# Designs tried in a protein design run: peptides against a protein of PDB entry 3J47. Part 1

Every score and structure here is a prediction.

Target 1, 121 residues: chain A of PDB entry 3J47
Amino acid sequence: IRLTNQLKSLKGLQSKLKDVVEYLDKVINKELPINHTILGKLQDVFNLLPNLGTPDDDEIDVENHDRINISNNLQKALTVKTNDELMVIYISNLVRSIIAFDDLIENKIQNKKIQEQRVKD
Target 2, 69 residues: chain B of PDB entry 3J47
Amino acid sequence: YEEKEESNLAATKSMVKIAEQYSKRIEEEKELTEEELKTRYVGRQDPKKHLSETADETLENNIVSVLTA
Unless a header shows other numbers, all headers, positions and changes below count from the first letter of the chain.
Peptide ipSAE is a variant of ipSAE made for these designs: the mean of its two directions, with the distance scale d0 fixed at 1.0 Angstrom where the peptide's residues are scored. Compare it only between designs on the same protein; published cut-offs may not carry over.
The geometry check fails a fold that doesn't show the stated peptide or that is severely misdrawn somewhere.

## One batch from the design tools (peptide; aimed at target 1 D19 E22 Y23)

Design b1_p8_1 (made by RFdiffusion4)
Pose (drawn by RFdiffusion4):
Structure b1_p8_1 (pose): chain A 91 residues (1-28, 36-48, 72-121), chain B 63 residues (1-40, 47-69), chain P 8 residues (1-8)
Amino acid sequence: IRLTNQLKSLKGLQSKLKDVVEYLDKVIHTILGKLQDVFNLNNLQKALTVKTNDELMVIYISNLVRSIIAFDDLIENKIQNKKIQEQRVKD
Amino acid sequence: YEEKEESNLAATKSMVKIAEQYSKRIEEEKELTEEELKTRPKKHLSETADETLENNIVSVLTA
Amino acid sequence: KKTFSIKH
């Protein structure tokens, strides 16, 4: 789902660029200003990425913890299944 | 495009706030362990732990 | 002169 959303966003840019190229050919305005703003707003992320790296580490750790908890419950389920099997054999 | 951006926007506003959500997910995780212990309720605890993991996964995907 | 616009 996230991927489909991202693709939709990129699609708009692609189409928008094509339109802009055709527009310029024909010319040979508000949209242009907006685009320039967006441009000014990965390069910058480079420095910002430094911080993001730290945060990414934290969210990795959290995921690991959750995986451990899931494993725990999984072990309990396995044990219950084994007990059920034993009961059936007895019967 | 908008629908997709909305979903992304929520992911970004969660990333700004994740410090509090992390502490609440930490607690939730612990709660699920407690429930399991009682069972040894167990199912509830397990569900809570799974929810916490899922929230972490979503935080990582957004990043 | 003819007019041209960019699609929104």

Design b1_p8_1_s1 (made by RFdiffusion4, then SolubleMPNN; from b1_p8_1, 5 letters changed)
Fold by OpenDDE base, seed 2:
Structure b1_p8_1_s1 (fold): chain B 121 residues (1-121), chain C 69 residues (1-69), chain A 8 residues (1-8)
Amino acid sequence: as target 1 above (121 residues)
Amino acid sequence: as target 2 above (69 residues)
Amino acid sequence: SSSFFIKL
């Protein structure tokens, strides 16, 4: 459910971004007037988004820098967290596989011993 | 979208807790495997199976916990 | 087989 909600949110964002790009292209081509309300909301969203791309914007003002750093740190932390979770899942699956393999080998050894005893009787 | 963002934040906090639980569960699984190895020499089949099942359950709980975070 | 498990 949570992962599905995250994916749905990401898909929603992607769709909205696509719509904005299409709208901007139409405005550039003078096919449609600029919807200032949509653009304003989008700009607000972009301003709230952590600056994913440019580590080099060390030059922007200190107050925005802290919020941007917090947001970038948050996004980086989320990425690291996701990576850690995937790693945990991977290790867990690996360990389960090892345990299952161990059990299979033990069962085989036991079956062999039982057969050897039956042949001696 | 806002509700999902809040859910993601809650999930993030849960993931930290899950990571701690995972570390503990890995250690528990390791102990079970060691006990299983010891039990193999004692010749008791049932304890070995129980250890394996317990390890599997521990891992399952870890995976479910990570997936639900 | 037993040796393999001990090594793991």
Scores: peptide ipSAE 0.468, ipTM 0.847, DockQ to the pose 0.006
OpenDDE base, seeds 1, 3, 4, 5: peptide ipSAE 0.450, 0.441, 0.467, 0.454; ipTM 0.836, 0.838, 0.842, 0.833

Design b1_p8_1_s2 (made by RFdiffusion4, then SolubleMPNN; from b1_p8_1, 5 letters changed)
Fold by OpenDDE base, seed 2:
Structure b1_p8_1_s2 (fold): chain B 121 residues (1-121), chain C 69 residues (1-69), chain A 8 residues (1-8)
Amino acid sequence: as target 1 above (121 residues)
Amino acid sequence: as target 2 above (69 residues)
Amino acid sequence: EEKFFIKL
């Protein structure tokens, strides 16, 4: 259930991003006028994306170059965290598969022993 | 969408705690597997199956916890 | 046929 909700949210975000890209392409091709309100909201979203991991320190007068480096470092840290998490999931699934396979082998051995006993009887 | 985003944010904030719980659950799973191995030598079918099912449940809870983070 | 059901 939770995974389905996350996946649905990600798909919704992906669809919205695709609609934005398609809108931007139409604007570049001069097929549609630039909607400044939509562009402003998009800029706000793009500016919030790197800030999603920093608590509200509204007071660092760091030159635009350092903000870009901090943003890139945060994005990198989030990417590393996501990779580490995916790696843990992968290892967990492998371990579960190994245990289930071991149990399968044991059940097969037991079934074979029971069958051999019935043939002797 | 917003309710699910809030749920994802809450899950992400819990990731550190999940990592600690994950390490503990992996150790618990390993212990269950060792007990299953011991039960293999004792030749009792029912305890082994129960340990296997418990190890699988522990792994499933780990995977769901990590996937929810 | 030994059907082992891995209950996922």
Scores: peptide ipSAE 0.505, ipTM 0.854, DockQ to the pose 0.009
OpenDDE base, seeds 1, 3, 4, 5: peptide ipSAE 0.470, 0.473, 0.489, 0.488; ipTM 0.851, 0.845, 0.851, 0.849

Design b1_p8_1_s3 (made by RFdiffusion4, then SolubleMPNN; from b1_p8_1, 7 letters changed)
Fold by OpenDDE base, seed 4:
Structure b1_p8_1_s3 (fold): chain B 121 residues (1-121), chain C 69 residues (1-69), chain A 8 residues (1-8)
Amino acid sequence: as target 1 above (121 residues)
Amino acid sequence: as target 2 above (69 residues)
Amino acid sequence: SSSSFIRL
């Protein structure tokens, strides 16, 4: 249930993001007037997204070139974190699988012993 | 969407805790496997089963935590 | 012989 809800939320976010991109493309093409309210909200979101990964604002006068590098570094760091988390999950699943196989092997050995005892009897 | 967002936020907050819990869970899983190995030599079926079940539960929680993350 | 399958 929780996973399904998270996946659904992520899909919803993805859909909204796609709609925003499509809207922005239409505005760029002058097909639709600029909705300032939507743009303001988008700007707020875009300002919040990079700030969520920046440690506290020491006012470093980072020139425009450094902002792109910071954004790329943040994206890279997030990607690395995601990869690390996925690796941990993968390792955990492997360990569980190994344990399950070990238990299965043990159960099979026990069953064989029980059968051998029954045949002897 | 709001209910799911709240669920995602709760999941994200749990992620940091999950990283710590994951380390502990891996340790618990290892302990359970060691007990199973010991129980194989002692010939008692019940402790091995309990260890396996606990290891499975630990891994399930880890998977759910990572998937929630 | 009841094979107890551990349900993951």
Scores: peptide ipSAE 0.494, ipTM 0.845, DockQ to the pose 0.008
OpenDDE base, seeds 1, 2, 3, 5: peptide ipSAE 0.424, 0.444, 0.362, 0.458; ipTM 0.835, 0.839, 0.820, 0.833

Design b1_p8_1_s4 (made by RFdiffusion4, then SolubleMPNN; from b1_p8_1, 6 letters changed)
Fold by OpenDDE base, seed 4:
Structure b1_p8_1_s4 (fold): chain B 121 residues (1-121), chain C 69 residues (1-69), chain A 8 residues (1-8)
Amino acid sequence: as target 1 above (121 residues)
Amino acid sequence: as target 2 above (69 residues)
Amino acid sequence: GPSSFIKL
């Protein structure tokens, strides 16, 4: 349930971002006037987003190309973080599987010992 | 969307807790493995099973926590 | 034993 809700929220955000991009494209094409309310809300969202690309005050002068790289670097960092988290989950699952397998082997060994004892009696 | 945002915020807070819990759970899993090893030497079947079950529960909780992340 | 797997 929680994962589903998170996924749904992410999908909602993705849809909203798509709508914003489509709106911005229409504004650029002069097909629609700039909706200041939507832009204001978008700005608020961007301001609430952890400053994904506020260069420290000293790097304000880096041209547009570097901003794209910063965004890509942030996305990369988020991807790396996600990968690390998934890796941890994977390792945890492997460890569980190993423990379960070890227990199974132990049970088999014990069962064999019990059977051998019964054959001797 | 707002309810989901609240859920995501709670999940993010839970992620930090999960990281801590994950470390603790790994340690608990190791402890369970050590107890299982001890039980193997003592020849008592019951403690090994309990240790295995507890290890499984610990890992399940870790998985759920990471999935909630 | 599980200790053998921890070495991995």
Scores: peptide ipSAE 0.531, ipTM 0.851, DockQ to the pose 0.007
OpenDDE base, seeds 1, 2, 3, 5: peptide ipSAE 0.472, 0.497, 0.496, 0.511; ipTM 0.845, 0.849, 0.848, 0.845; seed 2 fails the geometry check

Design b1_p8_2 (made by RFdiffusion4)
Pose (drawn by RFdiffusion4):
Structure b1_p8_2 (pose): chain A 91 residues (1-28, 36-48, 72-121), chain B 63 residues (1-40, 47-69), chain P 8 residues (1-8)
Amino acid sequence: IRLTNQLKSLKGLQSKLKDVVEYLDKVIHTILGKLQDVFNLNNLQKALTVKTNDELMVIYISNLVRSIIAFDDLIENKIQNKKIQEQRVKD
Amino acid sequence: YEEKEESNLAATKSMVKIAEQYSKRIEEEKELTEEELKTRPKKHLSETADETLENNIVSVLTA
Amino acid sequence: SVTLDFSH
């Protein structure tokens, strides 16, 4: 789902670029200003990425913890299944 | 495009706030362990732990 | 007349 969303966003840019190229050919405004703003707003992320890296580490640790908890419950389920099997054999 | 941005936007606003959500997910995780212990309720605890993991996964995907 | 529309 996230991927489909990202693609939709990129699609708009691609189409928008094509339009801009054709508009420039024909010319040979508000949208242009807006685009410039967006441009000014990965490069910048480079410095900002430094911080993101730290946060990514924290969210990796949290995921690991959750995985451990899931494993725990999984073990209990397996034990229950084994007990059920034993009871059936006895019967 | 908008729908997809909307979802992404929510992922961003969650990333700004995740410090509190992390502490509440830490607690939830512990709660689910407690429930399992009682069972040894167990199911409820397990569900809570899964929810916490899921929340962490979504945070990582957003990042 | 030449017309052209931007995509949205």

Design b1_p8_2_s1 (made by RFdiffusion4, then SolubleMPNN; from b1_p8_2, 6 letters changed)
Fold by OpenDDE base, seed 4:
Structure b1_p8_2_s1 (fold): chain B 121 residues (1-121), chain C 69 residues (1-69), chain A 8 residues (1-8)
Amino acid sequence: as target 1 above (121 residues)
Amino acid sequence: as target 2 above (69 residues)
Amino acid sequence: PYVFKFST
């Protein structure tokens, strides 16, 4: 359920971002006037996004190439986090499998002991 | 979508806690397996089954917690 | 006004 909710949220965010990009493209193409209210809301959304590499105030001058790298760094950090979660799930499943296997072995040993007792009676 | 975004933020904060809990849960699972081994030697069939069931439940909760994180 | 319809 929670993963499904996270995935749905991410899909909603992706759709919203797509709509924003489409709006910005229309503004750039002079098809629509600049709506300051929409831009303000978008700016707020971008500010609430973990700083996808807003360069700290000092490096304003480094060309557009670094913005892509910073977005890549946050995406990389999110990917690492996802990988860590998947690793925990994998290890948890492995440990469950080991416990279940140990219980199965014990049940087999007990069944053998019961059979040996029945043969002696 | 907003409710899920809030849930995802809460989940992200919980992930650090879950990682710590995971380490603890792995230790608890090892203890349960060791106690099962000890119970096998003691011949107490019922405690061993209960321990196995508790281990499975703990692991289920861990998997659900990680999946929800 | 451009209306962003965000699906809930």
Scores: peptide ipSAE 0.452, ipTM 0.830, DockQ to the pose 0.290
OpenDDE base, seeds 1, 2, 3, 5: peptide ipSAE 0.422, 0.427, 0.431, 0.441; ipTM 0.820, 0.818, 0.816, 0.821; seeds 1, 2, 5 fail the geometry check

Design b1_p8_2_s2 (made by RFdiffusion4, then SolubleMPNN; from b1_p8_2, 5 letters changed)
Fold by OpenDDE base, seed 4:
Structure b1_p8_2_s2 (fold): chain B 121 residues (1-121), chain C 69 residues (1-69), chain A 8 residues (1-8)
Amino acid sequence: as target 1 above (121 residues)
Amino acid sequence: as target 2 above (69 residues)
Amino acid sequence: EFVLKFST
């Protein structure tokens, strides 16, 4: 459920990013006027997203480099978190498999003992 | 999207808590396996089965919790 | 908050 919600939210973000790219392409092609409200909301989304985007080529002030680094660090942190979660799931599954295997071995040993007793009777 | 960021932050905090719970649950699973080993010596078939089932349920809940985090 | 102001 939660992974599904995260995936759904990522898909929603991807769709919105696609809509923005399509909007920006239309603005570049002079097909539509620049909607400042959409751009503002997009900028808010980009500022909230770990900057996966190419920094737009305008004034590379040193402040933008620090923000890009912070955003890349946030993305890296999210990736590390996801990897840690996957590792926990993997270890949990392994432990469950080991317990199930131990129980199976025990059941087999018990069944063998029961059969040996029945042959003696 | 804001709800998602808030959900991701809450998810991150929940994941740290789940990692701590996971460490505790691994220890509980080891104890259950040790109790199963002890129950092999005691010859009580029913307690072992119940312990195994409880361990499996605990593991399943952990996996679901980690997958849902 | 970086607001891209498009220069008119």
Scores: peptide ipSAE 0.459, ipTM 0.837, DockQ to the pose 0.038
OpenDDE base, seeds 1, 2, 3, 5: peptide ipSAE 0.439, 0.454, 0.430, 0.436; ipTM 0.824, 0.826, 0.825, 0.828; seed 5 fails the geometry check

Design b1_p8_2_s3 (made by RFdiffusion4, then SolubleMPNN; from b1_p8_2, 6 letters changed)
Fold by OpenDDE base, seed 3:
Structure b1_p8_2_s3 (fold): chain B 121 residues (1-121), chain C 69 residues (1-69), chain A 8 residues (1-8)
Amino acid sequence: as target 1 above (121 residues)
Amino acid sequence: as target 2 above (69 residues)
Amino acid sequence: EYKFEFSK
């Protein structure tokens, strides 16, 4: 149930992002008028996102050096958090696989004993 | 979507608690494996299957908790 | 006015 809800949320977000891209393409192509309210909200969203791109060397205004350092620190912190989460998932899956394998071995041993008993009868 | 966003936020807050419980859950899983080992010596099939199923459910809940966070 | 429909 929880995984299904997460997947539906991600699919909804993906669809919304596609609609935004399509809208922006139409605005760039001058097919639709610029909606300043929508653009302002999108700009606010992008300003809240950590700069995931390597800033091109040419637009590094010296005054933004502290903001770039903060953004890089945030990106690094997010990367570390993601790595830690992936590590926990990996270990959990490994442990589950070990338990499942142990159960499979036990089931195989039991099935063999049942077959040996049937041959003796 | 709002209910799912709230669920994601709650899951993220629960991740810190899950990390603390992770060590405890690993220990519980080990106890289940030890009980399976003990049940191998006693020769009763039913307790072993139940223990295995409980371990699998515990791991699934851990994975879901990490994915929701 | 471009309207975005967001499903809840």
Scores: peptide ipSAE 0.419, ipTM 0.826, DockQ to the pose 0.234
OpenDDE base, seeds 1, 2, 4, 5: peptide ipSAE 0.416, 0.423, 0.423, 0.449; ipTM 0.833, 0.838, 0.839, 0.838; seeds 1, 2, 4, 5 fail the geometry check

Design b1_p8_2_s4 (made by RFdiffusion4, then SolubleMPNN; from b1_p8_2, 6 letters changed)
Fold by OpenDDE base, seed 4:
Structure b1_p8_2_s4 (fold): chain B 121 residues (1-121), chain C 69 residues (1-69), chain A 8 residues (1-8)
Amino acid sequence: as target 1 above (121 residues)
Amino acid sequence: as target 2 above (69 residues)
Amino acid sequence: PYIFKFSE
């Protein structure tokens, strides 16, 4: 349930981001007027988001470079964290597999004993 | 989406606690494996199965905790 | 032979 909710939230965020990009493209192409309220909200989002900025913003002033670096550092940290979590999951799955294998071996031993008893009867 | 986001935030706040619990669960899983080995020598099949199931459940909880984190 | 299945 929790994982499903997280996935749904991420999908919703992705959809919203796509809509924002589409809107911005239309504004840039002068197909739609600039909505200041939407831009203000977007600015707020960008201010709250660690600058997960795409690498292509080379042209923004020196002060933005420091913010971009902080953002890139945060993105990197999040990626490292995700990798660590995946490693833990992998190890856990391996441990489960080992336990299951041990149970299988035990079952085989038991089956062999039962078969040996049947042959003696 | 907002409710799920709030749930995710709550999960994030619990991550520190989950990390500690995870460490403890790993230790418990190791103990269960050792007990399974001991139970195999004692010849009681039912206790061994129960121990294996408990170990699997513990691992499952660990995975869910890590994924929630 | 008994096949062990992982419980999800």
Scores: peptide ipSAE 0.473, ipTM 0.840, DockQ to the pose 0.010
OpenDDE base, seeds 1, 2, 3, 5: peptide ipSAE 0.410, 0.442, 0.399, 0.434; ipTM 0.822, 0.825, 0.821, 0.832; seeds 1, 5 fail the geometry check

Design b1_p8_3 (made by RFdiffusion4)
Pose (drawn by RFdiffusion4):
Structure b1_p8_3 (pose): chain A 91 residues (1-28, 36-48, 72-121), chain B 63 residues (1-40, 47-69), chain P 8 residues (1-8)
Amino acid sequence: IRLTNQLKSLKGLQSKLKDVVEYLDKVIHTILGKLQDVFNLNNLQKALTVKTNDELMVIYISNLVRSIIAFDDLIENKIQNKKIQEQRVKD
Amino acid sequence: YEEKEESNLAATKSMVKIAEQYSKRIEEEKELTEEELKTRPKKHLSETADETLENNIVSVLTA
Amino acid sequence: KKKAKIKD
């Protein structure tokens, strides 16, 4: 789902670029200003990425913890299944 | 495009706030362990732990 | 003159 959403966003840019190129050919405005703003707003992320890296590490750790908890419950489920099997054999 | 951006925007506003959500997910994780222990309720605890993991996964995907 | 436009 996230991927489909990202693709939709990129599609808009692609189409928008094509339109801009055709517009410029024809010319040979608000949208242009807006685009410029967006441009000014990955490069910048480079410095900002430094911080993101730290936060990514924290969210990786959290995921690991969740995985451990899931494993625990999984072990209990396995034990229950084994007990059920044993009971059936006895019967 | 908008729908997609809407989902992404929520992911971003969660990323700004995740310090508190992390502490609440930490607690939730512990709660699920407690429930399992009682069972040894157990199901409820397990569900809580799964939810916490899912929230962490969603946070990592947003990043 | 003809108009030059960008599609929305």

Design b1_p8_3_s1 (made by RFdiffusion4, then SolubleMPNN; from b1_p8_3, 5 letters changed)
Fold by OpenDDE base, seed 4:
Structure b1_p8_3_s1 (fold): chain B 121 residues (1-121), chain C 69 residues (1-69), chain A 8 residues (1-8)
Amino acid sequence: as target 1 above (121 residues)
Amino acid sequence: as target 2 above (69 residues)
Amino acid sequence: SEVATIKL
């Protein structure tokens, strides 16, 4: 249930992101007027994204070129973090599979033992 | 979506705890496996099933935590 | 053989 809800939330976020991309493409193509409210919220999200990357340091006047590198570095760091998290999930799933397999082996051993006892009786 | 967002927020808050508990959960999973091994030697079926179920639940919680992360 | 159905 919790996993399903999280997956659904992620799918919802993905759909919303897709809608935003489609909207941005339409705006770039001058097909639709810029919805300032959506753009403002998106800008807020994009402004919050870099703030997640720089915890402590003051107003360093990092010129535009460094911002792109910082954004790329942050994206890289986030990508690395995401990769690490996915790796942990993968390992966890693998461990679950191993445990489940161990249980299956045990069940088979028990079933064999029960069958052997029934043949002796 | 809103109910899921609330669930995601709760999950994110739990994620910090999950990172700390991840090691503990791995240990709990190992304990469950050890109990299964012990139960295999003792010939009692019931503790092994419970251990397996607890291991599965622990892993499920870990997966949910990582997916929420 | 109850295959432990990994309840997703």
Scores: peptide ipSAE 0.514, ipTM 0.837, DockQ to the pose 0.011
OpenDDE base, seeds 1, 2, 3, 5: peptide ipSAE 0.433, 0.480, 0.408, 0.406; ipTM 0.831, 0.839, 0.824, 0.816; seed 5 fails the geometry check

Design b1_p8_3_s2 (made by RFdiffusion4, then SolubleMPNN; from b1_p8_3, 5 letters changed)
Fold by OpenDDE base, seed 4:
Structure b1_p8_3_s2 (fold): chain B 121 residues (1-121), chain C 69 residues (1-69), chain A 8 residues (1-8)
Amino acid sequence: as target 1 above (121 residues)
Amino acid sequence: as target 2 above (69 residues)
Amino acid sequence: GPLAFIKL
């Protein structure tokens, strides 16, 4: 349930982001007037997002090419973080599986010993 | 959307706690495995099973926590 | 235990 809600929220955010991009493209093409309310909400969202691309005040002079690299670096960092989290989950599942198999093997060994004892008696 | 955002924020805060809990739960799982090893030497089946079940529950909670993150 | 699995 929680995962489904998070996934749904992420999908909602993705859809909203897509709508914003589409809106910005229409504004650039002069097809729609700039909706100040949407821009204000977008600015608020960008301000609430961890500053994914405020260079510290000292790096304002890096041309547009480096901004794409910073966005890519942040996406990379988020991807790395996600991969690390997934790796932790994977390792946890693997360890659980190993423990479960170990218990199964032990149960099998015990059952075999019980059978051998019954045949000896 | 807002209720889900609150749930995601709670989940994100839970993720940091989950990383800590994950480390702790891995340790708990190891402790459980060690007790299972001890139970194997004592020849008592019941403590070993309980240990395995507790390790499984700990891992399940880890997985659910990370999946909720 | 995991050690038993390694010994097997």
Scores: peptide ipSAE 0.485, ipTM 0.849, DockQ to the pose 0.007
OpenDDE base, seeds 1, 2, 3, 5: peptide ipSAE 0.464, 0.464, 0.465, 0.457; ipTM 0.841, 0.847, 0.849, 0.841; seed 3 fails the geometry check

Design b1_p8_3_s3 (made by RFdiffusion4, then SolubleMPNN; from b1_p8_3, 5 letters changed)
Fold by OpenDDE base, seed 4:
Structure b1_p8_3_s3 (fold): chain B 121 residues (1-121), chain C 69 residues (1-69), chain A 8 residues (1-8)
Amino acid sequence: as target 1 above (121 residues)
Amino acid sequence: as target 2 above (69 residues)
Amino acid sequence: EEEATIKL
């Protein structure tokens, strides 16, 4: 249930982001007027995205060339974090699979013992 | 959408706690597997099954937690 | 052979 809700939310966010991109493309092409309210909210989101990665308020002074590197570094850091999380999931799934195999082996050993007892009776 | 966003935010706040809990859950799962191995030697069926079930539940909670992250 | 059905 929780996973399904998260997947649905993520899909909803993805669809909304796609609609925003399509809207921005239409505005760039002069096909539609700029909705200032949507653009303002989007700008707020874009301004919040970089701030989610830096806890330190204190250094305002790095020139525009590093902002692409900071966005790439944050994206890289998020990618590394996501990769680490995926590795943890993968290891967990492997461990669960090993436990399930151990149970299967034990069940087979038990079944074999039961059959050996039935042959002796 | 809003109810799910709130649920995702609650899940995200729980993620940091889940990472810490994940390390602990892996240790609990290992302890369970060790007890299962010990129970193989003692020949009692019941403790092994309970151990495997608890390990499975621990892993399921880990998977759900990381997928919610 | 009763397949130990891993209930996921």
Scores: peptide ipSAE 0.478, ipTM 0.846, DockQ to the pose 0.009
OpenDDE base, seeds 1, 2, 3, 5: peptide ipSAE 0.423, 0.449, 0.413, 0.413; ipTM 0.841, 0.846, 0.839, 0.833

Design b1_p8_3_s4 (made by RFdiffusion4, then SolubleMPNN; from b1_p8_3, 5 letters changed)
Fold by OpenDDE base, seed 1:
Structure b1_p8_3_s4 (fold): chain B 121 residues (1-121), chain C 69 residues (1-69), chain A 8 residues (1-8)
Amino acid sequence: as target 1 above (121 residues)
Amino acid sequence: as target 2 above (69 residues)
Amino acid sequence: EELATIKL
């Protein structure tokens, strides 16, 4: 259920981003008026994306080129963090699978002992 | 979507707490496995099952916690 | 012999 919800949210975000891109393309092509409210919110999100990695408001006047690189570096850092989280999940699942396997081996040994006793009686 | 973004933010905050809990839960799981091994030598069934169930719950909570992150 | 189903 939780993974499905995460995937659904990610897909929804992807769809919204696609709709924004398609909208921007239509505005560039003069087919539709600019929705300033959606663009403003998107700009706020894009401006917050670099800030999600630096809680300290040190006003570094980084030129627009460095902002793109910082955004890419932050996206990369978020990707690395996500990878680390997935690795922890993977290890946790592996450890659970090992314990469950150990329990199965134990149950099998116990069942075998019970059968051996029943054959001797 | 917004409700889930809020859930993901709460989840990410929970993840830091989960990383700390994960280390503790791995240790608890190891203790459980050692007690199961000891109980196998002592020949009493009841402590092993409870230990296995507690290890499973600990891992479930770890996975749920990391999935919530 | 019911192998205890791993309840994941």
Scores: peptide ipSAE 0.493, ipTM 0.850, DockQ to the pose 0.009
OpenDDE base, seeds 2, 3, 4, 5: peptide ipSAE 0.488, 0.483, 0.529, 0.479; ipTM 0.853, 0.844, 0.854, 0.844; seed 4 fails the geometry check

